# Ledger of designs, part 6: peptides against a protein of PDB entry 2AZE

Target 1, 148 residues: chain A of PDB entry 2AZE
Amino acid sequence: AQECQNLEVERQRRLERIKQKQSQLQELILQQIAFKNLVQRNRHAEQQASRPPPPNSVIHLPFIIVNTSKKTVIDCSISNDKFEYLFNFDNTFEIHDDIEVLKRMGMACGLESGSCSAEDLKMARSLVPKALEPYVTEMAQGTVGGVF
Target 2, 101 residues: chain B of PDB entry 2AZE
Amino acid sequence: GRLEGLTQDLRQLQESEQQLDHLMNICTTQLRLLSEDTDSQRLAYVTCQDLRSIADPAEQMVMVIKAPPETQLQAVDSSENFQISLKSKQGPIDVFLCPEE

## One batch from the design tools (peptide; made by RFdiffusion4, then SolubleMPNN)

Design b1_p20_4_s3
Fold by OpenDDE base, seed 1:
Structure b1_p20_4_s3 (fold): chain B 148 residues (1-148), chain C 101 residues (1-101), chain A 20 residues (1-20)
Amino acid sequence: as target 1 above (148 residues)
Amino acid sequence: as target 2 above (101 residues)
Amino acid sequence: SRAAYGQQLKEKAQRINKRL
């Protein structure tokens, strides 16, 4: 019947939406873990040093990174008010946001790539509320994706 | 029948989505708490050493961009060159190089 | 390839803009 067909369309729509939300949730979890882990690392480091780092020696979130070969020629045009920048590169470059940097630093405990040791997983679990721990476990096992 | 089966599937999917929404709300709440915590934000930083571990300045030039929220970043490649455009609406953009050490 | 690089760059820029 037409009703069944409509419901099947709706079913597919909901499945797709759920899949999207699963991806969003995973990213949110990774961000939370990365941020908390970073803060924890720095707190510990400052405690060991008995002082914070010089203010101009650190880069606070958020930030964007652009990297390219040292041989790359870069031309930069800046507006007078610094509201607008234009960079021209004669070769390829890479762009990374702070989240990606944190992941590469290992702040997400390898959860982003499913490369978690037992210690990594323990750390990851400790950095999320209890309600999120099961999902973190599923992420580490690569079992996320099904409907629950 | 088919109708009953589909109806049940939709109910189960609804429950699954509700659970996801709940978990996402927990996550966003935690992130907001972090963003609102002065001490956490003070400690939310990376060092030049961290950046060197990602892209060694001995081989790569590393540029840091600090831009206000809602700044537009555009990357364009052409047959002639590669380009980055930054346009801020809420204030000046700060760009600096990470020292090689 | 250059074309692939350009496309990936654009896609990544879009993702980054969501962060900004």
Scores: peptide ipSAE 0.440, ipTM 0.922, DockQ to the pose 0.863; fails the geometry check
Fold by OpenDDE base, seed 5:
Structure b1_p20_4_s3 (fold): chain B 148 residues (1-148), chain C 101 residues (1-101), chain A 20 residues (1-20)
Amino acid sequence: as target 1 above (148 residues)
Amino acid sequence: as target 2 above (101 residues)
Amino acid sequence: SRAAYGQQLKEKAQRINKRL
């Protein structure tokens, strides 16, 4: 029947929307864990050193990283007001945002790949509100995807 | 029947989506609180040592870009060259190199 | 290979733009 067909189309649309929201939620959780873990690390480090690091030795979020071989030739053109930059590379380069950098640093506790140890999982759970802990557990186990 | 089953499925999916929305709201709130906390923002930094662990400046040139919100970044791979274009609307862009150890 | 690199680079740039 036409009515059933319409509902099946709607069902599929809702399933896809839920899938998208699941991925968004996972990313938000990873960001939260990474940020809080970074802050904790730095707070502890500064306490141990009994002083903050020199201002020019740290890079505050947000930032973007571009890396390439030291042999890569780079040409840069900058507008007078520094509102526009154009970089030309003679070879391939990589670009990363601060979130990816934090993940590679282990600030997300390996949760992004489901490869966290028991200690990493414990840390990850401790950095989110109670309501998010079950989802963190599912992410670690790779069991996210069911209807709840 | 089939109609009843589909109707029930849609209701369950709606409940699941509402739960996801709730969890996302919690996450968004937590991130906002972090952004509004001065002490947290002061401590939200990486070091040159951290960046070297990602891409060692001894082998790789590491460039850092600090851009205002809503800056447009474009990366292009052409037959002639590889390009990065940055266009800011809210202020100047700061670019600097990560020093070698 | 180069085409694949370019496509991946463009997609990553789009993700980064959401962060900026």
Scores: peptide ipSAE 0.446, ipTM 0.923, DockQ to the pose 0.931
Fold by OpenDDE base, seed 3:
Structure b1_p20_4_s3 (fold): chain B 148 residues (1-148), chain C 101 residues (1-101), chain A 20 residues (1-20)
Amino acid sequence: as target 1 above (148 residues)
Amino acid sequence: as target 2 above (101 residues)
Amino acid sequence: SRAAYGQQLKEKAQRINKRL
């Protein structure tokens, strides 16, 4: 009885860990697709333009974005060495990392929201190793979550 | 029996976790390769036009933060206002506005 | 609403910190 109870506790622990890893894997896949797709887009664009964009016109990864209404009053205090920043907003703001920006740009092919067209899914599959293709397909179908 | 069933479940879960670990390793390897590829990193950028598609500067102010690794970011909702705190350990933080065109 | 916003913001900040 006690032995069975111990194993049940361990079973639940493993199930929870697997669930967490599934979420992490999905995020990693999205990152990979987004990065590769971004690089591919920019490479093509530069080839078409026959030149790179002006250096001050692009923002290299990684970065963070903060956006708020133009009417929002922002107070900023900066340390002398610029190691510390404190921003005060009199209204709500949004904060996004580069990954979320890429997702919103469609670089993850809509896979993050299950909004993949046939072409989107084809692109997504082409940007991952063969071993990950089945998982990408499951993500697009919303069928991820089961035990292998 | 119950014991045998649980034992079998644990074995199956172990195999499933190993599969996940393998797939995650593949992903992290791919991301590492991208990080190590100079050309890929050169091309890993967004434009102001891209950011405008996310948050239109006509309506929104867009601030860009370039922070070194291991920078601590905190967001606080105070009774009076909202705050962002940034603390870097590896160098200066760069903050600039994305212009509207 | 504000409480929900604050909580979401904090959670998002935690996720972003993993990226930094």
Scores: peptide ipSAE 0.438, ipTM 0.922, DockQ to the pose 0.925
Fold by OpenDDE base, seed 4:
Structure b1_p20_4_s3 (fold): chain B 148 residues (1-148), chain C 101 residues (1-101), chain A 20 residues (1-20)
Amino acid sequence: as target 1 above (148 residues)
Amino acid sequence: as target 2 above (101 residues)
Amino acid sequence: SRAAYGQQLKEKAQRINKRL
C-alpha cells in the first residue's frame, strides 16, 4: 500500500541521517580525545622540564599544515593586509588540519583506525565522559555502524 | 503485518537518533569547555618535532598556516599548476616554515 | 591519477574549511 511505501521512504531517510550523525559523533570523539591527550602530554612534559617551551618553538591549535617535496617550487602572493594568500605549486602537495596531525601523532590512541592496544583503549576511555565510553569501545572494535 | 513492522522500525530509529543527539551534545559540550579553559588553550600545541614525525623535513618542506576563524581555503588543480587560496574575513593570516633542524 | 588527486584535494579542503 501507499502508506507502507511512504513509511519505507521515511525509514531510509532516517537511516541515512543516523549514519551521518554517527560519522559526526565519531569525529567529535576523536577530536576530544586528541585534544585532551595532547594537553595532558604537554602538561607532563612541561612539568618534567620544569618550564614551558620557548614561545616560538610551538604551534598552538588551530593550524593547517601544507607539505610537499623540497624540490617543489612554490610561489606565494600575499595581499597587503595579509587577508589573502595564493600559493602556486609546480607539483603535488598535501594539506592537513590540526586534527589529522594529532591523529598521526597518536593522540587519538589509534582509535581513528580501530588499531588500539589495550592500553590505548584504556587511555581513550579515560579521556571521555562515561556516557561516551561505550561508543569509544565500539569505535575501537570497528563495530560502529549498527542502529542502537 | 508490513505496516506494523515499519512503524516499529521507525520508532526504534527515532530512539536511536535521540541517543546519538544526546551523545553529540555531551561531546560538543566537552569540546567547548576545552576551548574555554585558558590552561588547556595554553597547552594545546604541537612542536616542530611533532611535525617532523608527520612529514620529514629532510624530504618534505612543512608549511604552517595560522588562520583566523571563518577563513576560506580552496585547493585548485589545473593542467598547469596546483594552487591553494586563502581568504580571511577576521584578520591576517600567518604562514611560516617548520625548520628541518 | 592527477584527476583523482585533484578531486581528493578539493574534498579534503572542504573538510578542512569546516574546521577553520
Scores: peptide ipSAE 0.449, ipTM 0.922, DockQ to the pose 0.925

Design b1_p20_5_s3
Fold by OpenDDE base, seed 1:
Structure b1_p20_5_s3 (fold): chain B 148 residues (1-148), chain C 101 residues (1-101), chain A 20 residues (1-20)
Amino acid sequence: as target 1 above (148 residues)
Amino acid sequence: as target 2 above (101 residues)
Amino acid sequence: SEREKYIKKLLEKAQRINAR
């Protein structure tokens, strides 16, 4: 009886761990797709333009953006060595990392929200190794979550 | 009995976890390859137009933060205002505004 | 409150960003 109880506890622990790993895997897949899609987009754009964009006109990953109303009053304190910044906002603001920006740009093909068209899904599949394609399909269908 | 059933379940869960680990390793490998590929890194950028699509500078001010690895970002709530604190240990932080069209 | 929800989401996002 005690042995069974111990195994049941272990079973639950493993189930939770698997669930966490599933979430992590999904995020990793989205990152991979987003990055590769971004690179592909830019490569194509540069080929069409026959030159890269001006160096100071683009923002390379990684980055963070902060946005707020233009009416928001912002005070900034910067250390002499620029190692420390303190921003004070008199109203709400938003923070986004580069991955979220890429998702909003559609670089993850809508896979993050399960809103993939057939073409989006095709693109997403093309940007991952073959071993990951089935999982991408499951993500698009919203069937991820079961224990396989 | 129940013991045999649980034992079998654990074996199946172990196999499932191993499959997940394998897939995750594939993903991390791909991401590493991207990070190590100079051409990919050169092309890993967004434009001001991209950022405008996220937050229109006509209505929103967009600030870009380029910080060294391991930089700590803290959001602080006060009774009177909202704060962001950035602390870098590996170099200076660069902050600039995305221009409005 | 809406303020509390905002702060919570903001803190969670900051945590996610720092975790990368």
Scores: peptide ipSAE 0.432, ipTM 0.919, DockQ to the pose 0.750
Fold by OpenDDE base, seed 3:
Structure b1_p20_5_s3 (fold): chain B 148 residues (1-148), chain C 101 residues (1-101), chain A 20 residues (1-20)
Amino acid sequence: as target 1 above (148 residues)
Amino acid sequence: as target 2 above (101 residues)
Amino acid sequence: SEREKYIKKLLEKAQRINAR
């Protein structure tokens, strides 16, 4: 009947919303793991060096990366107050946010691509609250997507 | 009947969504805690070595952009135009170049 | 590198534009 059909449409709408939230949750988990892993790495490194790195030798989050061929010609215009920048390239470029950089660094333990070793998974689980551990496990196994 | 079954399904989906919301709240809380922790923020950095592992400066020029929150970035990457436009509303933008080894 | 020097110089002496 029409009533059943209406509910079926609503069911599908809710399923899609849940799918979207699952994607958002996965990204949040990856961000959390990446940030905590980065902090942990740097803490350990500084402890081993017995000093922090020189102030101008590191780049604190947040940031954006732009890369292009060394052969690319770049023109730059800057406002007087440095509030505006305009870069013109004669060839293609790439833009990466800090989260993507951290992922490529392995800070997310390979969870983003299903490339988790046993050690990676152990690390990932250790960097999230207990309530999130089951979800991290599902991410590593590629079993996220069902309704629970 | 079918109606009762669908009604039950919708209730179950609601519960599932609530569980997701709960987990997301946990995550956002953790991220907020990280942002509020001075030591964590001090240690939240990458090095030039890290960036070289992503894009080798021997082959690629690597720029780092530090911009205030809510800065707008417009990028055009087409056969006719290759452009990046940055507009900050809250302060100056800093641009750094990652040196080669 | 020369490329890096060029970019640094470019940024330091970049053409000024009006705020939009």
Scores: peptide ipSAE 0.031, ipTM 0.872, DockQ to the pose 0.034
Fold by OpenDDE base, seed 2:
Structure b1_p20_5_s3 (fold): chain B 148 residues (1-148), chain C 101 residues (1-101), chain A 20 residues (1-20)
Amino acid sequence: as target 1 above (148 residues)
Amino acid sequence: as target 2 above (101 residues)
Amino acid sequence: SEREKYIKKLLEKAQRINAR
């Protein structure tokens, strides 16, 4: 009886760990798709323009975006070596990392929300190794982890 | 019995986890390859137009933070203000505003 | 409250960013 109880606890622990890994894997897949899609987009754009964009017109990854109303007063304290920043906002603000920006740009093909057209899904599949394609399909269908 | 059933479940879960680990390894490998490819890194950028699609600079102030890896970001709530704290360990942090145009 | 929801969301985002 005690042994069974111990194994049940272990089972639950493993299930939770698997769930966490699934979430991590999904995020990694989205990142991969987004990055590759971004690179592909920019490569095509530069080819069409026959030149790279002006250096000051682009922001290379990684980055973080902070946005707020133009009415928001922002005070910034910076250390001498610029290793530390403290921003004070008198109103609400939003933070977004580069991955979220890419997702909102559609670079993840809508896979992040399970809102993929057939074309989007095809693109997403083409941007991952063959071994990951089935998982991408499951993500699009919202059926990831159904066997657990 | 129940013991045998649980044992079997654990074995199956172990196999499932191993499969996940394998897929994660594949994925992380791909990401590393991207990071090691100079051309890919050169092309890994967004434009001002991209950022405008996220938060319109005409209505919103958009601040861009370029921080080295392992930089700690903390959001702090106070009764008076909302705060962001950034602490880098590997180098200086660069902050600039996204142009409206 | 709305403020609490906002703070919660903000903290969650910060956590996700730091986890990368």
Scores: peptide ipSAE 0.436, ipTM 0.919, DockQ to the pose 0.735
Fold by OpenDDE base, seed 5:
Structure b1_p20_5_s3 (fold): chain B 148 residues (1-148), chain C 101 residues (1-101), chain A 20 residues (1-20)
Amino acid sequence: as target 1 above (148 residues)
Amino acid sequence: as target 2 above (101 residues)
Amino acid sequence: SEREKYIKKLLEKAQRINAR
């Protein structure tokens, strides 16, 4: 009886851990797809232009974006060595990391929201190793969550 | 019995977790390979046009932060305003504004 | 409050960014 109780506790613990790992895997897959898709886009663009873009016209990963209304008053305090920044906003602002930006750009093919067209799904599958393709399919269908 | 059933469930869950770990390892390996590929890193960029699609500088100011690894970012709520704190340990932080169209 | 919700979400996002 006590042994069964212990195993039930362990069962629940493992289920929760699996759920967490599923979430982590999905995020990693999205990152991989977004990154590879971005690289592919840029490679194609540079080939069409027959030259790389001007250095000051691009922002390399990683980066963070902060946006707010133009009416927002921003004060900035910077240390002498520029190791420390403090921004003060008199109104709300938004922060986005590079991955979120890529997702909004459609680099993850809408997989993050399960809004994949047939072409989007095809692209997403093509950007991951074979072993990950079934999982990509499940993500697109919204069927991830089962124990396999 | 109950014990046998639970034991079997745990074994199945263990196998499932191992499969997840395997897939995760594949994914992390791919990401590492990308990070180590010079050409991929050269092509890993967005443009100002891309950023305008996220937050149009015509309506929003867009600030770009380039910080070294391990930089700590904190959002702080003060009584009268909202704050962002950045602290780097590995080098200077670069901040610039995305130009308007 | 709306302010509290905003701050909460902002803090959560900051944590996610730092976790990478």
Scores: peptide ipSAE 0.438, ipTM 0.920, DockQ to the pose 0.731

Design b1_p20_5_s4
Fold by OpenDDE base, seed 3:
Structure b1_p20_5_s4 (fold): chain B 148 residues (1-148), chain C 101 residues (1-101), chain A 20 residues (1-20)
Amino acid sequence: as target 1 above (148 residues)
Amino acid sequence: as target 2 above (101 residues)
Amino acid sequence: SAREEYIKRIKEKAARINAR
């Protein structure tokens, strides 16, 4: 019947929306884990060194990274107020945000790729509120995707 | 019947979405707490050594961009070159090179 | 082409960064 068909369309729409939210949630979890893990790492390192690092030796979040070959010619145009930048490259470049950097550093404990060791998983779980622990477990197992 | 089954499915999906919304709220709250914590922000940094995990400065030049929130990043190409455009609305942009090892 | 694929990838990545 027409009514059933309408409901099936709605069902599919909701399923897709849920899938999108699952993806967003996973990203948020990874960000949380990465940030907290980074903070813990640095806190521990500073405690061991008994001092903070030199002020100009670290890069605070947030940031963007651009990398290219040292042979790449780069021209930069900057507005007077430094509100606008234009970089010209004669070859390809790559861009990365701080989250990607943290993931590649292992700050997300390999959870982003489902390559968590037992220790990594334990760390990841310890860095999220209790309510999120089951979801972290599912992410590590690659079983996220089902409907609650 | 079919109608009853679909109706039940929609109710279940609604509950599932509400659960996701709740979990997302927890996550966003935690991230906000981190952003508001002075000590956490002080410790939220990477080193040049960390950046080598992305691109080794010995082989690649690594440029760091510190821009205010809501800064627009655009990648543009032409037949002759590749471009990055940055436009800030909330303040000046800072750009510097990561030192080599 | 490789160039076109690269450009597409970079533009998509920039868009994702902006969306945060």
Scores: peptide ipSAE 0.562, ipTM 0.926, DockQ to the pose 0.777
Fold by OpenDDE base, seed 4:
Structure b1_p20_5_s4 (fold): chain B 148 residues (1-148), chain C 101 residues (1-101), chain A 20 residues (1-20)
Amino acid sequence: as target 1 above (148 residues)
Amino acid sequence: as target 2 above (101 residues)
Amino acid sequence: SAREEYIKRIKEKAARINAR
C-alpha cells in the first residue's frame, strides 16, 4: 500500500514536470517560427527593394518595448555609464519583449492562439525541423497537453 | 493490480518525457544556429511601423529598450507611481522613442 | 483590485522577460 502511494506521488510529480516542459517547448517553437519568419520577410522585402532599410529605421532583436499613454508623465534617471535606468511613470504602462511583438505581428502564424489558417500552418511547419512538425500541428489544433 | 498499473504509467511517462527532451534539444539547437548566423541576425529586425501591432504611436508613447544580455528588468510600484528599473551588467543600455506615424 | 492585478501581471511579465 505504501509503495503504491509512493508511486502515485511520483506519477503526479512527473506529470507536472512534463506539463512544464510542454509549455517550454511550445514557447521555443513559437520563437523559432517567429524568428525564421521575420528573417524571411525581411530578406524578401530587401530583395524587392534592392537595398536594406536605413540603419536608424529598424530595430534589431533583442529589444523590449514599453508603452503608455502620451499623457503619462515619465521621469528618467540614467547612471553616468548608462548601465542603470530608472523610469518613473505617473500612470500605468505596458511591457513587451520582442517575442510578443513578433507574435502580434503574425510572425508566429497565429499558432500561439490556435488561430492558424491552413496557409499559416503550412508556413509554420516549413519553418521547423521535421521532428517538430507533429507538435506544430497539435499546437494549431489546440490539442497539446496530452501525454504521448 | 494497482502496483502494476502505476509502474506501467511511470514507464510511459518516462518515455514521454524523453521525447519532449529530444524535441526541446532540437528546438534549442535551431535557435542557437539562428543566433550564430550573422546573416540571420542582420535580418532579425522590426520597424516602428511593425510596433503598431503593439500600440498605436498616435495614442501611445512607444519606447524601445536595447539592453545587453543579462540585463535585469524590474517593475516596481508604489502608491504614488509606477517604476521600471533596468540594470545592465555587460554594457550600456540604449533607449529611444518610436516616432508617431 | 484592478491595480493589484495590473501590478501582478506586470511583475510576472518582467520576470518572464528576465528568464529568457
Scores: peptide ipSAE 0.564, ipTM 0.925, DockQ to the pose 0.800
Fold by OpenDDE base, seed 2:
Structure b1_p20_5_s4 (fold): chain B 148 residues (1-148), chain C 101 residues (1-101), chain A 20 residues (1-20)
Amino acid sequence: as target 1 above (148 residues)
Amino acid sequence: as target 2 above (101 residues)
Amino acid sequence: SAREEYIKRIKEKAARINAR
C-alpha cells in the first residue's frame, strides 16, 4: 500500500540521517580528544621547561596548512584589507586543516584509523566524558555504524 | 504485518537518533568548554616541528594560514596553474611561512 | 586524468574544510 511505501521512504531517510550524524559525532569526538591531548602535551612541556615557548615559535589553532614543492612558484594577490587572498601555483599543492595536523601528530591516539594501542585507547577514553567512552571503544574496534 | 513492522522500525530509529543527538550534545558542550577556557586556548598550539608530520620543510614549502571563522576556501583549477582563493567575512587573513629549522 | 583526479580531491578537501 501507499502508506507502507511512504513509511519505507521515511525509514530510509532516517537511516541516512543517522549515518550522517554518526560520522559527525566521530569527527567531534576525534576533535575533542585531539584538542585535549594537545593541551595536555603543551602544558606538560611548558612545566618541564619552566617557561612558555617563544611567541613566534608556535601556531595557535585554528589554522590551515598549504604545502608544495620548494620549486613551486607561488604568486599571491591580496586585497587592500587582507580579506581576500588569491594564490597561484605553477604546480600541485596540498592543503590541510588543523584537525588533520593533530591527527597526524597522533593527538587523536590513532583512533581515527583504528590503530590504537591499549595505551592509546586508554588515553582516548580518559579524554572524553563517561557517556562517550563506549562510543570511543566502538570507534577503536571499527564497529561503529550500527543502529543503537 | 508490513505496516506494523515499519512502524516499529521507525520508533526504534527515533530512539536511536535521540541517543545519538544526546551524545552529540555532550561532545559539542565539551568542545565549547574548551573554546571558552582561556588556559586551554593558550595551550592550543603546534610548532613548526609538529608540522613536519605533514610535510618536511626541507623538501616542501609549508605555508600557514590564519583566517577568521567562516572564511571561505576554494581551490580553483585553470589550464595554466592551480589556485587557492580565500575570502574572509570577519577580519583580515594572516599568512606566513614555516621556516626550515 | 591524473590532473582531474587531483583537482577533484583538492576541491573535495576544501569543501570539507569549509564545512567544519
Scores: peptide ipSAE 0.566, ipTM 0.925, DockQ to the pose 0.763
Fold by OpenDDE base, seed 1:
Structure b1_p20_5_s4 (fold): chain B 148 residues (1-148), chain C 101 residues (1-101), chain A 20 residues (1-20)
Amino acid sequence: as target 1 above (148 residues)
Amino acid sequence: as target 2 above (101 residues)
Amino acid sequence: SAREEYIKRIKEKAARINAR
């Protein structure tokens, strides 16, 4: 029946939307864990040092990183007001946002790759509200993907 | 029948999505709280040493871009080179290099 | 080609960064 066909289309649409939201939630959770873990790390470090780091020695979020070989020739054009930048590279480069940097630093506890030790998972759980803990567990186990 | 089955499936999916939306709301709220907390923002930093996890300055040039929100980032290619374009509408862009250690 | 794949990857990554 046409009605059943319409509902099947709707079901598929909803499944796809849910899948997208699952991915978004996972990323949000990773961001939260990474941010809180970073703050915790730095707080502890500053307490141990009994002082904050020099202002010009740190890079506050948000930021973007671009890296390339030191042999790469780079030309840069900058507008007078510094609102516009154009970089020309004679070879390949890589670009990373702050979240990716935090992940590679281990700030997301390996949850992003499903590589969590028991201690990593414990840390990850401690950095999210209680309501999110079950989902963090599922992420660590690789069981996320199905419908709740 | 088939209709009843599909109807039930849709109801279950609706409940699942509602749960998902709720969790997302909790998460976004937490992120907003972090962004609004001055102490957290003060402590939300990395060092050039941390950036070595991405690329070693001994072998790679590491460029840091600090741009205002809503800055447009574009990667462009040509037959001869590769390009990065940055366009801000809310203020100046700051670019600097992490030194080799 | 490898070049094309690289360019595609970088452009997609830039788009993701912009969308955040």
Scores: peptide ipSAE 0.563, ipTM 0.925, DockQ to the pose 0.787

